# Peptides against a protein of PDB entry 3ZOQ: the designs that were tried, part 3

Target 1, 223 residues: chain A of PDB entry 3ZOQ
Amino acid sequence: QLLQDSWWNQLKEEFEKPYYQELREMLKREYAEQTIYPDSRDIFNALHYTSYDDVKVVILGQDPYHGPGQAQGLSFSVKPGVKQPPSLKNIFLELQQDIGCSIPNHGSLVSWAKQGVLLLNTVLTVRRGQANSHKGKGWERLTDRIIDVLSERERPVIFILWGRHAQMKKERIDTSKHFIIESTHPSPFSARNGFFGSRPFSRANAYLEKMGEAPIDWCIKDL

## One batch from the design tools (peptide; made by RFdiffusion4, then SolubleMPNN)

Design b1_p8_3_s2 (from b1_p8_3, 4 letters changed)
Fold by OpenDDE base, seed 5:
Structure b1_p8_3_s2 (fold): chain B 223 residues (1-223), chain A 8 residues (1-8)
Amino acid sequence: as target 1 above (223 residues)
Amino acid sequence: APETGGLD
């Protein structure tokens, strides 16, 4: 099966639907004919690192980084050795100001994922150099379902929604059970309009503690 | 970098 059991139980029906089969066929052509990111084996890394039951926090992105060697199947995250993109740099700046973490010498957020931070893009693939090239091809239907099944989960989730794109998903989230942290996007175009000073990391941990759960260790060690 | 998860 494509996913670990906890996610498979929630999503297996989606993979049998025509929209996903069409998406899959499209992706097969794309990966064969063009350079697509991330590596096909890494498409579902967010779900691989963070099981359905282990999700504590969700951070929504739009689509993967479209440069060589960048995307690793986790929103905002880049592989070690890759220059930190501007938005990620700003995320780390806010992290430092929020809870005092040092700026790591790499951009991998795998340590967050392993602690229950689902780093989910709404679109999970992209053509090299072409942002949003796989928008509207079926990924959004699957990732909407991911949001839906998390919203339906009894155990609360914290959704961090940076920017308008992510915030469009707010209507799918049962706010009677789940907590939403909203701000402008960490992009240099918008970070100074609300992202900086939003303190999403301490706020997330405060809510986790209120729920009786272990907080996230957001600080990332150097490699 | 745009206000997206996919950046340069």
Scores: peptide ipSAE 0.035, ipTM 0.677, DockQ to the pose 0.281
Fold by OpenDDE base, seed 2:
Structure b1_p8_3_s2 (fold): chain B 223 residues (1-223), chain A 8 residues (1-8)
Amino acid sequence: as target 1 above (223 residues)
Amino acid sequence: APETGGLD
C-alpha cells in the first residue's frame, strides 16, 4: 500500500478513483519527460512523517518549491544544505519573535512533522522552474479529502492558514471542533501586512495546552 | 506570486 495504515484507512478509496488514476498517469509522463519536484519517493512525505491520528497542527502550502534540491515533500520545508527561501526565512523570523527560537542554519521542518505538524501542500508536485504547473491535475481533490477526513476526526486539529489560497479551505473545516489560525502569507510580498506579529506558534500551543495535549517544540536545532 | 509556496 502507498501510505501508512492510519492514512490508508482514510484515503484508500481515493486512490481507486478515476481522477487519481488520471493524475498518476500524468505524473508518470511528467517524471519521465520533465524534471519534477520533489523526488517521486518524497511526494507523500507529509503523510509519512505525520500519521492521521498524530496530526495536531496542519500548515497548508500551495505547491512544492520548484528549484533544484529544495522540495522535501513538506510544505515550506527545504532539504538541509539548501538556502532558506524568503517565505521560510520570514517564518523563522516570526518564530523567533513569537516564542524566542533561534533561526536554524537549515530549512528542514521535519522536526515539526515528527511532532504532529502536517506540512501539507494542496498540490504535491511541480515542474522545475514552473510554479503551479501541476495545478488542476487532481492533487487538489486528494488534498481536499485529506482536509475533510481531518475535519471529520473527533480529536481536534489546529489549522494554520497563511494567505488567501490556504484560507479558501476554511469551508471544509468544522470549526465546532477544530481551530483555525489565519494571517497573511509569510511571503515578502505579504508578511508585513499581517503575518509578522500573528504569533501562530504560541497560539497553536495555547490551543494544544487547552486541549490537554503536549505543545509543539517549534524550535529547530542546527544540523 | 506572493502566496506561491513554490517560489524561491
Scores: peptide ipSAE 0.041, ipTM 0.692, DockQ to the pose 0.249
Fold by OpenDDE base, seed 1:
Structure b1_p8_3_s2 (fold): chain B 223 residues (1-223), chain A 8 residues (1-8)
Amino acid sequence: as target 1 above (223 residues)
Amino acid sequence: APETGGLD
């Protein structure tokens, strides 16, 4: 099976649907004929690192970084050795101001994922140098289902929704059970309009503690 | 773009 048991139980029927089969066939052609990111083995890394039952926090992104060596199947995250993109730099600046973490010497957010932070993009693949090239090809239906099954979960989830694109998913989230943290996007074009000072990390941990759960260790060690 | 999932 494509996913570990907890996610497979929630999503297995999606992979049998025509839309996903069409997406899969498209991806086979794309990976054969184009340079596609991330590596095909890393497409579902967010679900591999963070099981359905272990999700505490969701951070939504749009689609993967489209430069060589960047994307690792986690929203906003880049592989070690890769320069931190501007939005990620701003995320770390807010992290430092929010809870005092040092700026790491790399951009990998794997440590968050391993603690229950689902780093989910709404579109999970991209052509090299062509942002949003796989938009509208079927990923959004699958990732909407991921949001839906989390919303239906009895145990509460914290959704961090940066920017308008992510915030459009709010209507899919049962706010009677789940917590929403909203601000402008960490992009340099919008960060100063509300992202900076929004303190999403301390706020998320405050909710976790109210729920009787262990907080996230957001600080990232150097490699 | 500001809404590109961190890709500027």
Scores: peptide ipSAE 0.044, ipTM 0.707, DockQ to the pose 0.249
Fold by OpenDDE base, seed 3:
Structure b1_p8_3_s2 (fold): chain B 223 residues (1-223), chain A 8 residues (1-8)
Amino acid sequence: as target 1 above (223 residues)
Amino acid sequence: APETGGLD
C-alpha cells in the first residue's frame, strides 16, 4: 500500500477514484519527460513522517520548491545543504523572536514532522523552474480530503494558515473542535504585514498545553 | 502581494 496504515485507512478510497488515477497518469508522464520535484519517492513524505493519529499541528503550503535539490516533500522545508529560501528565512526569524530559537544552519523541518507537525502542500509536485505547473491537476482534491479527515477527527488539531491560499481552506475546518492560527504569509512580499510578530509557535504550544498534550520543540539543531 | 508558499 502507498501509505502507512493510519493514513491509508483514511485515504485509500481516494486513490481508487478517477481523479487520482488521472493525476497518477499525468505524473507518470511528467516524471518521464520533465524534471519534476520532489523525487517521486518523496511526494508523500509529509504523511510518512506524521501519521494521521499523531498529527498535532498542520502547516499548509502551496506547492513544492521548483529548484534543484530543494523540495523534500514537506512544506517550506529544504534538504540539508540547500540555501534557505526567503520565506523559510523569515519563518526562522519569527521563530527566533517568538520563542528564542537559534537560526539553524540548514532548512530541514523534518524534526517538526517527527513531532506531529504535518507539513502539507496543497499541490505535491512541480515542474523544474515552473511554479504552480501542477496546479489544478488533482492534488488539491486529495489534499482537501486530508484536511477533511483531520477536521473530522475527534482529537483536536491546530491549523497554521499563512496567507490567503492557506486561509481559503478555513471553511473546511470544524472550529468547534480545532484551532486555527492565521497571519500573512512569511514571503518577503507579505511578512511585514502581519507574519512577523504573529508568534505562531508559542501560540500553538500554548494550545497544546491547554489540551494536556506535549508541546512541539520548534527549535532546530544544526547538522 | 503575491504569496510563494513553497516557491521561494
Scores: peptide ipSAE 0.042, ipTM 0.691, DockQ to the pose 0.226

Design b1_p8_3_s3 (from b1_p8_3, 4 letters changed)
Fold by OpenDDE base, seed 4:
Structure b1_p8_3_s3 (fold): chain B 223 residues (1-223), chain A 8 residues (1-8)
Amino acid sequence: as target 1 above (223 residues)
Amino acid sequence: APESGGLD
């Protein structure tokens, strides 16, 4: 099966639907004819690292980084050895100001994922050098379902929604059970308009502690 | 787009 059991139980019916079959056929052509990121084996890394039951926090991105070696199937994250993109640098700046973490010497957020931070893009693939090239091809329907099944989960989730694109998903989230942290996007174009000073990391941990759950260790060790 | 995860 494509996913580990906890996610498969929630999503298996989606993979049988025509929209996903069409998406899969499109992706087969794209990976054959174009340079597509991430590696096809890494497309579902967010779900591989963070099981359905283990999700504590969701951080939504739009689509993967489109440069060589960058995307690793996790929103905002880059593989070790890759220069930190501007938005990620701003995330680490806010992390430092919020809870005192040092800026790591790499950009991998895998340590967050392993602790229950679902680093989900709404679109899970992209052509090299062409942002949003796979927008509207079916990924959004699957990732909407991911949000839906998390919203339906009894155990509360914290959704961190940076920017308008992510915030459009708020209507799918049952706010009677789940918590939402909203701000402008960490992009240099928007970070100074509200992202800086939003303290999403301490706020997320405050909610987790209120729920009786272990907080996230957001600090990232050097490699 | 400023909000694009692939912008950077």
Scores: peptide ipSAE 0.039, ipTM 0.700, DockQ to the pose 0.250
Fold by OpenDDE base, seed 2:
Structure b1_p8_3_s3 (fold): chain B 223 residues (1-223), chain A 8 residues (1-8)
Amino acid sequence: as target 1 above (223 residues)
Amino acid sequence: APESGGLD
């Protein structure tokens, strides 16, 4: 099966639907004819690293980095050895100011994912050099379902929604059970308008503590 | 890409 059991139980019906079959066929063509990111084996890394039941925090992205070697199937995250993109640099700056973490010498957020931070893009693939090139091809329906099944989960989730694109998903989140942390996007174009100083990391941990759960160790070790 | 999310 495509996903680990916890996610498969929640999403298996989606993969049988026509929209996903059409998406799959599109992706077959794209990966054959174009340079597509991330590697096809990494598309579902967010779900591989963070099981359905282990999700504590969700950080929504739009679509993967479209440069060589960058995307690793996790929102905002880049493979080790890759220069940190501007938004990620700003994330680490906020992390440092928020809870005192040092700036890591790499951009991999895998350590967050392993602790229950679902690093989910709404669109999970992209053509090289063409942002949003796979928008509207079916990913959004699947990732909406991911948000839905998390919203339906009894155990609370914290959704961190940076920017308007992510915030459009608020309507799918049951705020009677789940928590939302909102700010402007970490992009250089918007970070100074609210992202800096928003302290999403300490705020997320505060909610986790209220739930009686272990906080996230947001600090990232050098590699 | 993440950077495009900050354009609006």
Scores: peptide ipSAE 0.102, ipTM 0.800, DockQ to the pose 0.336
Fold by OpenDDE base, seed 1:
Structure b1_p8_3_s3 (fold): chain B 223 residues (1-223), chain A 8 residues (1-8)
Amino acid sequence: as target 1 above (223 residues)
Amino acid sequence: APESGGLD
C-alpha cells in the first residue's frame, strides 16, 4: 500500500477517486517527460515520517522547492548540503529568537517530522524551475482531506499557518478542539510584518504542555 | 506578499 497503516486508514478512499487517478496519470507523464521534484519516492515523506496518530503540530507550505536537490517531501525543508532558502533562514532566525536554538548548518527539518510535526505542502510536486506548476491538478483535494481528517481527530492538533495561503485552510479546522497559530509568512517579503516575533515554537510547546503532551525539541543539531 | 512552501 502507498501509505503506512494509520494514514492509509484515513485516506485510502481518496486514492480510488477519479481526481487522484487523473493526478497520478498526469504525474506519470510529468516524471517521464520533465524534471519533477521531489523524487517520486519522496512525495509522501511528510506522511511517512509523521503518522496520523502521532501528529502533534502541522506546518503548512504551498509547494516544493523547485531547484535541484532541494525538496525532500517536507514543507520548508531542504536536503542536507543544500543552501538554506530565504524563508527557511528566517524560520531559523525566529527559532533562535523565540527559544534560543542555534542556527543549524543544514536545512533538514526531518527531526521535527519524527517528533510529530507534519510538514505538509498543499501541493506535493513541482516542475523544475517552475513554481506552482502543479497547482490545481488534484493535490489540493488530497491535502484538504488530510487537514479534514486531522480536524476530525479527537486528540487535538496545533496548526501553524504562516501567510494567507495557509490561513485559507482555517475554515476547515475545528477550533473547538484544535489550536491555530497564525502570522505572516517567513518569506523576506513578509517576515518583518509579523512573522518575526510571533514565537510559534514556544507557543506550540506551551499548548502541548497544556494538553499534557511532550513538547517538541525544535532545536536542530548540526550534521 | 508572495508566499511559497519553498523558494522566494
Scores: peptide ipSAE 0.038, ipTM 0.694, DockQ to the pose 0.236
Fold by OpenDDE base, seed 3:
Structure b1_p8_3_s3 (fold): chain B 223 residues (1-223), chain A 8 residues (1-8)
Amino acid sequence: as target 1 above (223 residues)
Amino acid sequence: APESGGLD
């Protein structure tokens, strides 16, 4: 099966639907004829690292980085050895100011994912050098379903929604059960308009502790 | 990508 059991039980019906089969056929063609990121084996890394039941926090991105070697199937994250993109640099700056973490010498957020931070893009693939090239091809329907099944979960989730694109998903989240942290996007174009100083990391941990859950160790060790 | 999609 495509996903581990906890996610498969929630999403298996989606993979049988025509929209996903059409998406799959499109992706087969794209990966054969174009350079597509991430590697096809890494498309569902966010769901591989963080099971349905283990999700504590969700951080939504739009689509993967479109440069060579960057995307690793986790929103905002880049593979070790890759220069940190501007938005990620700003995330680490806010992390440092928020809770005192050092800025790591790499951009991998895998340690967050392993602790229950679902690093989900709404679109899970992209053509090299062409941002949003796979927008509107079916990924959004699947990732909307991911948000929906998390919203329907009894155990609370914290959704961190940076920027308008992510915030458009707010209507899908049952705020009677779940908590939302909103700010402007960490992009250099918007970070100074509200992202800096928003303290999403300490706020997320404060809510987790209030729920009796273990907080996230947001600090990332050097490699 | 975050830089292109998060311009808000």
Scores: peptide ipSAE 0.035, ipTM 0.727, DockQ to the pose 0.396

Design b1_p8_4_s1 (from b1_p8_4, 4 letters changed)
Fold by OpenDDE base, seed 2:
Formats: C-alpha cells, sequence, structure tokens
Structure b1_p8_4_s1 (fold): chain B 223 residues (1-223), chain A 8 residues (1-8)
C-alpha cells in the first residue's frame, strides 16, 4: 500500500478514483519527460513522517520548491545542505522572535514532522523552475480530502494558514473542534504585513497545552 | 494585498 495504515484507512478510496488515476498517469509522463520535484519516493513524506492520528498541527504550503535538491515532500522544508529559501528564513526569524529558538544552519523541518506537524502542500509535485506547473491536475482534490478527514477527526487539530492560498481551505475546517492560526505569508513579499509578530509557534503550543497535549519543540538543532 | 509569488 502507498501510505502507512492510519492514512491509508482514511484515503485509500481516493486512490481508486478516476481523478487520481489520471493524476498518476500524468505524473508518470512528467517524471519520465521532465525534471520533477520532489523525488517520486518523497511525494508523500508529509504523510510518512506524521500519521493521521499523530497530527497535532498542520502547516499548509502551496507546492514544492522547484529548484534542484530543495524539495523533500514537506511544506517549506528543504534538504540539509540546501540554502534556506526566503520564506523559510522568515519562518526561522519569526520562530526566534516568538519563542527564542536559534536559527538552524539547515532548512529541514523533519523534526517538526516527527512531532506531529503535518507539513502539507496542496500540490505535491512541480516541474523544475516552473512554480505551480502541476496545479489543477488532481493533487488539490486529494489534499482537500486530507484536510477533510482531519477536520472530521474528533481529536482537535491546529491549522496554521499563512497567506490567502492556505486560508482558502478554512471553509473545510470545522472550527467548532479545530483551531486556526492565520497570518500573511512568510514570503518577503508579505511577511512584514502580518507574518512577523504573528507568533504562530507559541500560539500553537498554548493551544496544545490547553488540550492537555505535549507542546511542539519547534527549536531545530544544527546538523 | 501581496502574493508570495513563485519563489517562496
Amino acid sequence: as target 1 above (223 residues)
Amino acid sequence: AVEPGDAI
């Protein structure tokens, strides 16, 4: 099976649907004919690192980084040894100001994922150098279903929605059960308009503590 | 409002 049991139980029906089969056929062509990111084995890393039941926080991205060696199947995250992209640098700046974490010497957010932070992009693949090149090809339907099944879960989830694209998913979230943290996007184009000072990390942890859950250790060690 | 663009 494609996913670990907890996610497979929630999503297995999607993979049998025509839209996903069409997406799969498209992806086969794309990976054969183009340079596609992330590596095909890393597409579902967000779901691999964070089980359905272990999700505490969701951070939504748009689509993967489209530069060489960057994307690792986690929103905003880059592989070790890769220069931190501008938005990620701003995320770490906010992290430092919010809760005092040092800025790490790498951009891997795997430590967050392992603690229950689902680092989900709405589109899970991209062509090299072509942002949003796989938009509207079927990923959004699957990732909408991911949001839906999390929204339907009894155990509360914290959704961190940076920027308009992520905030468009708010309508799918049962706010009677789940908590939403919204701000502008960490991109240099928008960070000064509300992302900086939004303190999403401390706010998320405060909510986790209120629910009797262990907070996230957001601080990232150097490698 | 500003959008993040393609280089996020």
Scores: peptide ipSAE 0.032, ipTM 0.711, DockQ to the pose 0.161
Fold by OpenDDE base, seed 5:
Structure b1_p8_4_s1 (fold): chain B 223 residues (1-223), chain A 8 residues (1-8)
Amino acid sequence: as target 1 above (223 residues)
Amino acid sequence: AVEPGDAI
C-alpha cells in the first residue's frame, strides 16, 4: 500500500478514483519526460513522517520548491545543505522573535514533522523551474480530502494558514473543533504585512497546552 | 498581500 495504515485507512478510496488514476498517469509521464520535484519516493513524506492520528498542527504550503535538491516532500522544508529559501528564512526569523529559537544552519523541518506537524502542500509535485506547473491536475482533490478527514477527526488540530491560498481552505475546517492561525505569507513580498509578529509557534503551543497535549519543540538544532 | 509565485 502507498501510505502507512493510519493514513491509508482515511485515504485508500481516493487512490482508486479516476481522478487519481489520471493524476498518476500524468505523473508517470512527467517523471519520465521532465525533471520533477520532489523525488517520486518523497512525494508523500508529509504523510510518512506524521501519521493521521499524530497530527497536532498542519502547515499548508502551495507546491514544492522547484529548484534542484530543494524539495523533500514537506511544505517549506529543504534538504540539509540547501540554501534556505526566502520564505523559510522568514519563518525562522519569526520563530526566533516568537519563542527565542536560534536560526538553524539548515532548512529541514523534519523535526517538526516527527512531532506531529503535518507539512502539507496542496500540490505535491512540480516541474523544475516551473512553479505551479502541476496545479489543477488532481493533487488538490486529494489534499482537500486530507484536510477533510482531519477536520472530521474528533481530536482537535491546529491549522496554520499563511497567505490567501492556504486560507481558502478555511471553509473545509470545522472551527467548532479545530483552531486556525492565520496571517500573511512568510514570503518577502508579504511577511511585513502581518506574518512577522503573528507568533504562530507560541500560539500553536498555547492551544496544544489548552488541549492537554505536549507542545511542539519548534527549535531546530544545527546539523 | 502578494502571494509567492516562482519563489516561495
Scores: peptide ipSAE 0.034, ipTM 0.715, DockQ to the pose 0.198
Fold by OpenDDE base, seed 1:
Structure b1_p8_4_s1 (fold): chain B 223 residues (1-223), chain A 8 residues (1-8)
Amino acid sequence: as target 1 above (223 residues)
Amino acid sequence: AVEPGDAI
């Protein structure tokens, strides 16, 4: 099956719907005719690394990095050996100022994903060099459903919503159960307007502790 | 504030 059991139980009905079949046919054509990121085997990496039941924190991104070798199916994350994109650099700067972590020599956030940080983009594929090229093709409906089933979960989730695009999803989140951390986006265009000093990492861990859960080790080791 | 429109 396409997803591990915990996510499959939540999402299997979506994959049978016409919108997803249309998306799939589009993607088959795109991957055949264009350079698409991430690798087709990595599209659902966020769901592979973080099971439905293991989600503690969600960090929403827009769509994958569109440069060669960058995207690995996790929001904001880049494969080892890839130069850290500007937003990711700012994420690490805030991480350092917030909780004292060293800046890692790579940009892979896999260690967060393995601890229950769902690194979800709202759109899961992109054409090389063409940001948002797969916007409005069906991914948003699936990823909205991911947010919905997490919102419906009894066990609380922390949603980190950087910037307006992510914050538009707030209406889908039951704030009586779940916690939301909001700030401006880590992009150089917005980071100084509220992202820096927002301390999302310590705040997330404080909520996890209040819920009786283990905090995230946000510090990333060098490779 | 401006959201990223190209590279994030």
Scores: peptide ipSAE 0.034, ipTM 0.711, DockQ to the pose 0.178
Fold by OpenDDE base, seed 4:
Structure b1_p8_4_s1 (fold): chain B 223 residues (1-223), chain A 8 residues (1-8)
Amino acid sequence: as target 1 above (223 residues)
Amino acid sequence: AVEPGDAI
C-alpha cells in the first residue's frame, strides 16, 4: 500500500477516486517528460514521518521548492547540505527569538516531523523552476481531505497557518476541538508584518501542555 | 502581508 496503516485507513478511498487517477496519470507524464520535485519516492514524506495518530501540529505550505536538490517532501524543509531558503531562515530567526534555539547549520525539519509535526504542502509536486506549476491538478483535493480527517479526529491538533493561502483552510478545521495559530508568512515580503514576534513555537507547546501532551523539541541540532 | 509566489 502507498501509505502506512494509520493514514491508509483515512485516505484509501481518495486514491480510488477519478480525480486522483487523473492526477496520477498527469504525474506519470510530468515525471517522464519534465524535471519534477521532489523525487517521486519523497512525495508523501510528510505522511511517512508523521502517522495520522501521531500528528500533534500541522504546518501548511503551498508547494515544494522548485530548485535542484531542495524539496524533501516536507513543507519549508530542505535536504541537508542545501542552502536555507529565505523563508526558512526567517522561521529559524523566529525560533531563536521565541524559545532561544540556535540556528542550525542545515535546513532539514525531519526532527520536527518525527515528533508529530505534519509538514504538509497543499500541492505535493512542482516542475523545476516553475512555482505552482502543479496547482489545480488534484493535489488540493487530497490535501483538503487530509485536513478534514485531522479535523474529524477526537484528539486535538494544532494548526499553524502562515499567510493567506494556509489561512483559507481554516474553514475546514473544527475550532471547537482544534487550535489555530495564525500570522503572516515567513517570506521576506511579509515576515515583518506579523510573522516575527508571533511566537508560534512557544504557543504550540503551551497548547500541547494544556492538552497533557509532550511538547515539541523545536531546537534542531547541527549535522 | 504578501505571500510568496516563488520557492516559498
Scores: peptide ipSAE 0.033, ipTM 0.710, DockQ to the pose 0.187

Design b1_p8_4_s2 (from b1_p8_4, 4 letters changed)
Fold by OpenDDE base, seed 1:
Structure b1_p8_4_s2 (fold): chain B 223 residues (1-223), chain A 8 residues (1-8)
Amino acid sequence: as target 1 above (223 residues)
Amino acid sequence: AVERGDEI
């Protein structure tokens, strides 16, 4: 099976559907004929690091970074040794101002994922140098289902929705059970319009504490 | 421009 048991139980039916089979065949061609990111083994890293039951927080991204060695299957995250992209730099600036964390010397958010932060892109693959090249090919249907099954979960989830693209998913979230933190996107194009000062990290932890759950250690250690 | 606005 493609996924660990907790996610497989929620998503197995999707993988049998025609749309996903078509997506899979497309991806097979793409990986054979083009340079595709992330590595095929890393596509579902967000689900590998954070089980269905362990999800505490969801951070939605658009699609993977499209440069060499960057994408690691986690939204906004880059592999160690990779220059931090502008949006990620701004995330760390807000993290520093929000809760006093030092800016790490790398861009890997794996430590968040391991604590229950689902770092989910709506599209899980991209062609080298071509942002959104795999948009509308079937990933969105699967990732919508991921949001749906989390929304149906009885144990509350915190959804951090940066920017309009992520915020379009709000309609899929049962706000009677789940919490939403919204702001503008951390992109340099929008961060000064509301992302900076939005304090999503402390706010998320405040909700976790209200639910009697352990907060996230958002601070990232240097490597 | 892409909302993310990241340069790669």
Scores: peptide ipSAE 0.053, ipTM 0.767, DockQ to the pose 0.162
Fold by OpenDDE base, seed 2:
Structure b1_p8_4_s2 (fold): chain B 223 residues (1-223), chain A 8 residues (1-8)
Amino acid sequence: as target 1 above (223 residues)
Amino acid sequence: AVERGDEI
């Protein structure tokens, strides 16, 4: 099966729907004819690293990095050895200021994912050098469903929504059960308008503690 | 400006 059991139980019906079949056929053509990121085997890495039941925090991104070797199927994350993109650098700057973590020598956020941080992009693929090239092709419907099934979950989730694109998903989140942390996007274009100083990491951990959950170790070790 | 503002 395409996904691990916990996610498959929540999403299996989506994969049989016409929209997803059309998306799948589109992706087959795209991967055959274009350079598409991430690797097709990495598309669902966010769901592979973080089970449905283990989700503690969700961080929404827009679409994957579109440069060679960058995207690894996790929002904002880049493979080791890849230069940290500007938004990720700002994320680490905020992390340092928020809770004192050192800036790691790589950009992989896999350690967060393994702790229950769902690093989800709303669009899960992109053409090389063409941001948003797969926007409106069906991914958003699937990822909306991911948000929906998390919202419907009894066990609370923390949603970290950086920027307007992510914040558009607020309407899908049951705030009677779930907690939302909002700020401007970590992009250099917006970070100084509210992202810096927003302290999303300590705030998330404070909420986890309030719920009796183990906090996230946000600090990332060097490789 | 793009929201992400990332470079390749």
Scores: peptide ipSAE 0.055, ipTM 0.768, DockQ to the pose 0.156
Fold by OpenDDE base, seed 4:
Structure b1_p8_4_s2 (fold): chain B 223 residues (1-223), chain A 8 residues (1-8)
Amino acid sequence: as target 1 above (223 residues)
Amino acid sequence: AVERGDEI
């Protein structure tokens, strides 16, 4: 099976649907004929690192980084040794101002994922150098289902929605059970319009504590 | 507000 048991139980029906089969066939062609990111084995890394039951926080991204060696199947995250993209740098600046974490010497957010932060892009693949090249090909239907099954979960989730694209998913979230943290996107084009000073990390931990859950250690150690 | 690209 493609996913570990907890996610497979929630999503197995999606993988049998025509839309996903069409997506799969498209991806086979894309990976064969073009350079696609991330590596095909890394597409579902967000679900591999964070089980359905272990999700505490969701951070939504749009689609993967489209440069060589960058994408690792986690939203906003880059592999160790990769220069931190501007949005990620801004995320770390806010992290520092919010809760006092030092800026790490790498851009891997795997430590967050391992603690229950689902780093989910709405589109899980991209062509090299072509942002949003796989938009509208079927990923959004699957990732919408991921949001839906989390929204349906009894145990509360915190959704961090940066920017308009992520915020469009708010309608799928049962706010009677789940918490939403919204701000502008960490992009240099928008960060000064509300992302900076939004304190999403301390706010998320405050909700976790209120729910009787362990907070996230958001601070990332150097490698 | 513009969302990120790969290099943003």
Scores: peptide ipSAE 0.060, ipTM 0.775, DockQ to the pose 0.176
Fold by OpenDDE base, seed 3:
Structure b1_p8_4_s2 (fold): chain B 223 residues (1-223), chain A 8 residues (1-8)
Amino acid sequence: as target 1 above (223 residues)
Amino acid sequence: AVERGDEI
């Protein structure tokens, strides 16, 4: 069984479909012939850390970091000891201004994932040094299904959609049940056009509290 | 062209 029970119940049919089998065969070749990130054991880390039932918040990314040692199988997250990428630095700057958290000395967002923040990329693998190299190979169909089954869930979810790529998924989200937080992307190219000052962390927690759920502890401890 | 801007 590839996933834990709650996700497997939702997604098992996808893994039997031709598109995913073709994706799997492609990935087998890619991992054999190229340097692919993340490690193959880490591809589904977002689903491993955050069960289907435990999802409180979703943060969508595009595809994994393509540098050595960076990708952790979680959107925007980097392994400890890795320099924080520009967008992640901006995320932490907004976190500090929003709710007063200190900027951590590492870039791992695992603590968010463990609290119910699904850190999902739309594409879950990448070739070293080649951003978006696995775009259009089948991941988007699986990750669309992940969004769909969360949208169908009765218990509300908060979707944080930074930038146009993530916002293209809005049409898949039932806003009669779920809440969307939108802004420009944390990238240096767009952060000053609306991401800074968007206060996604306090807004997410305010909605969780309104729903009678425990808020996320967004502050990240140093290692 | 790249929205993320995190690439190295």
Scores: peptide ipSAE 0.056, ipTM 0.773, DockQ to the pose 0.161

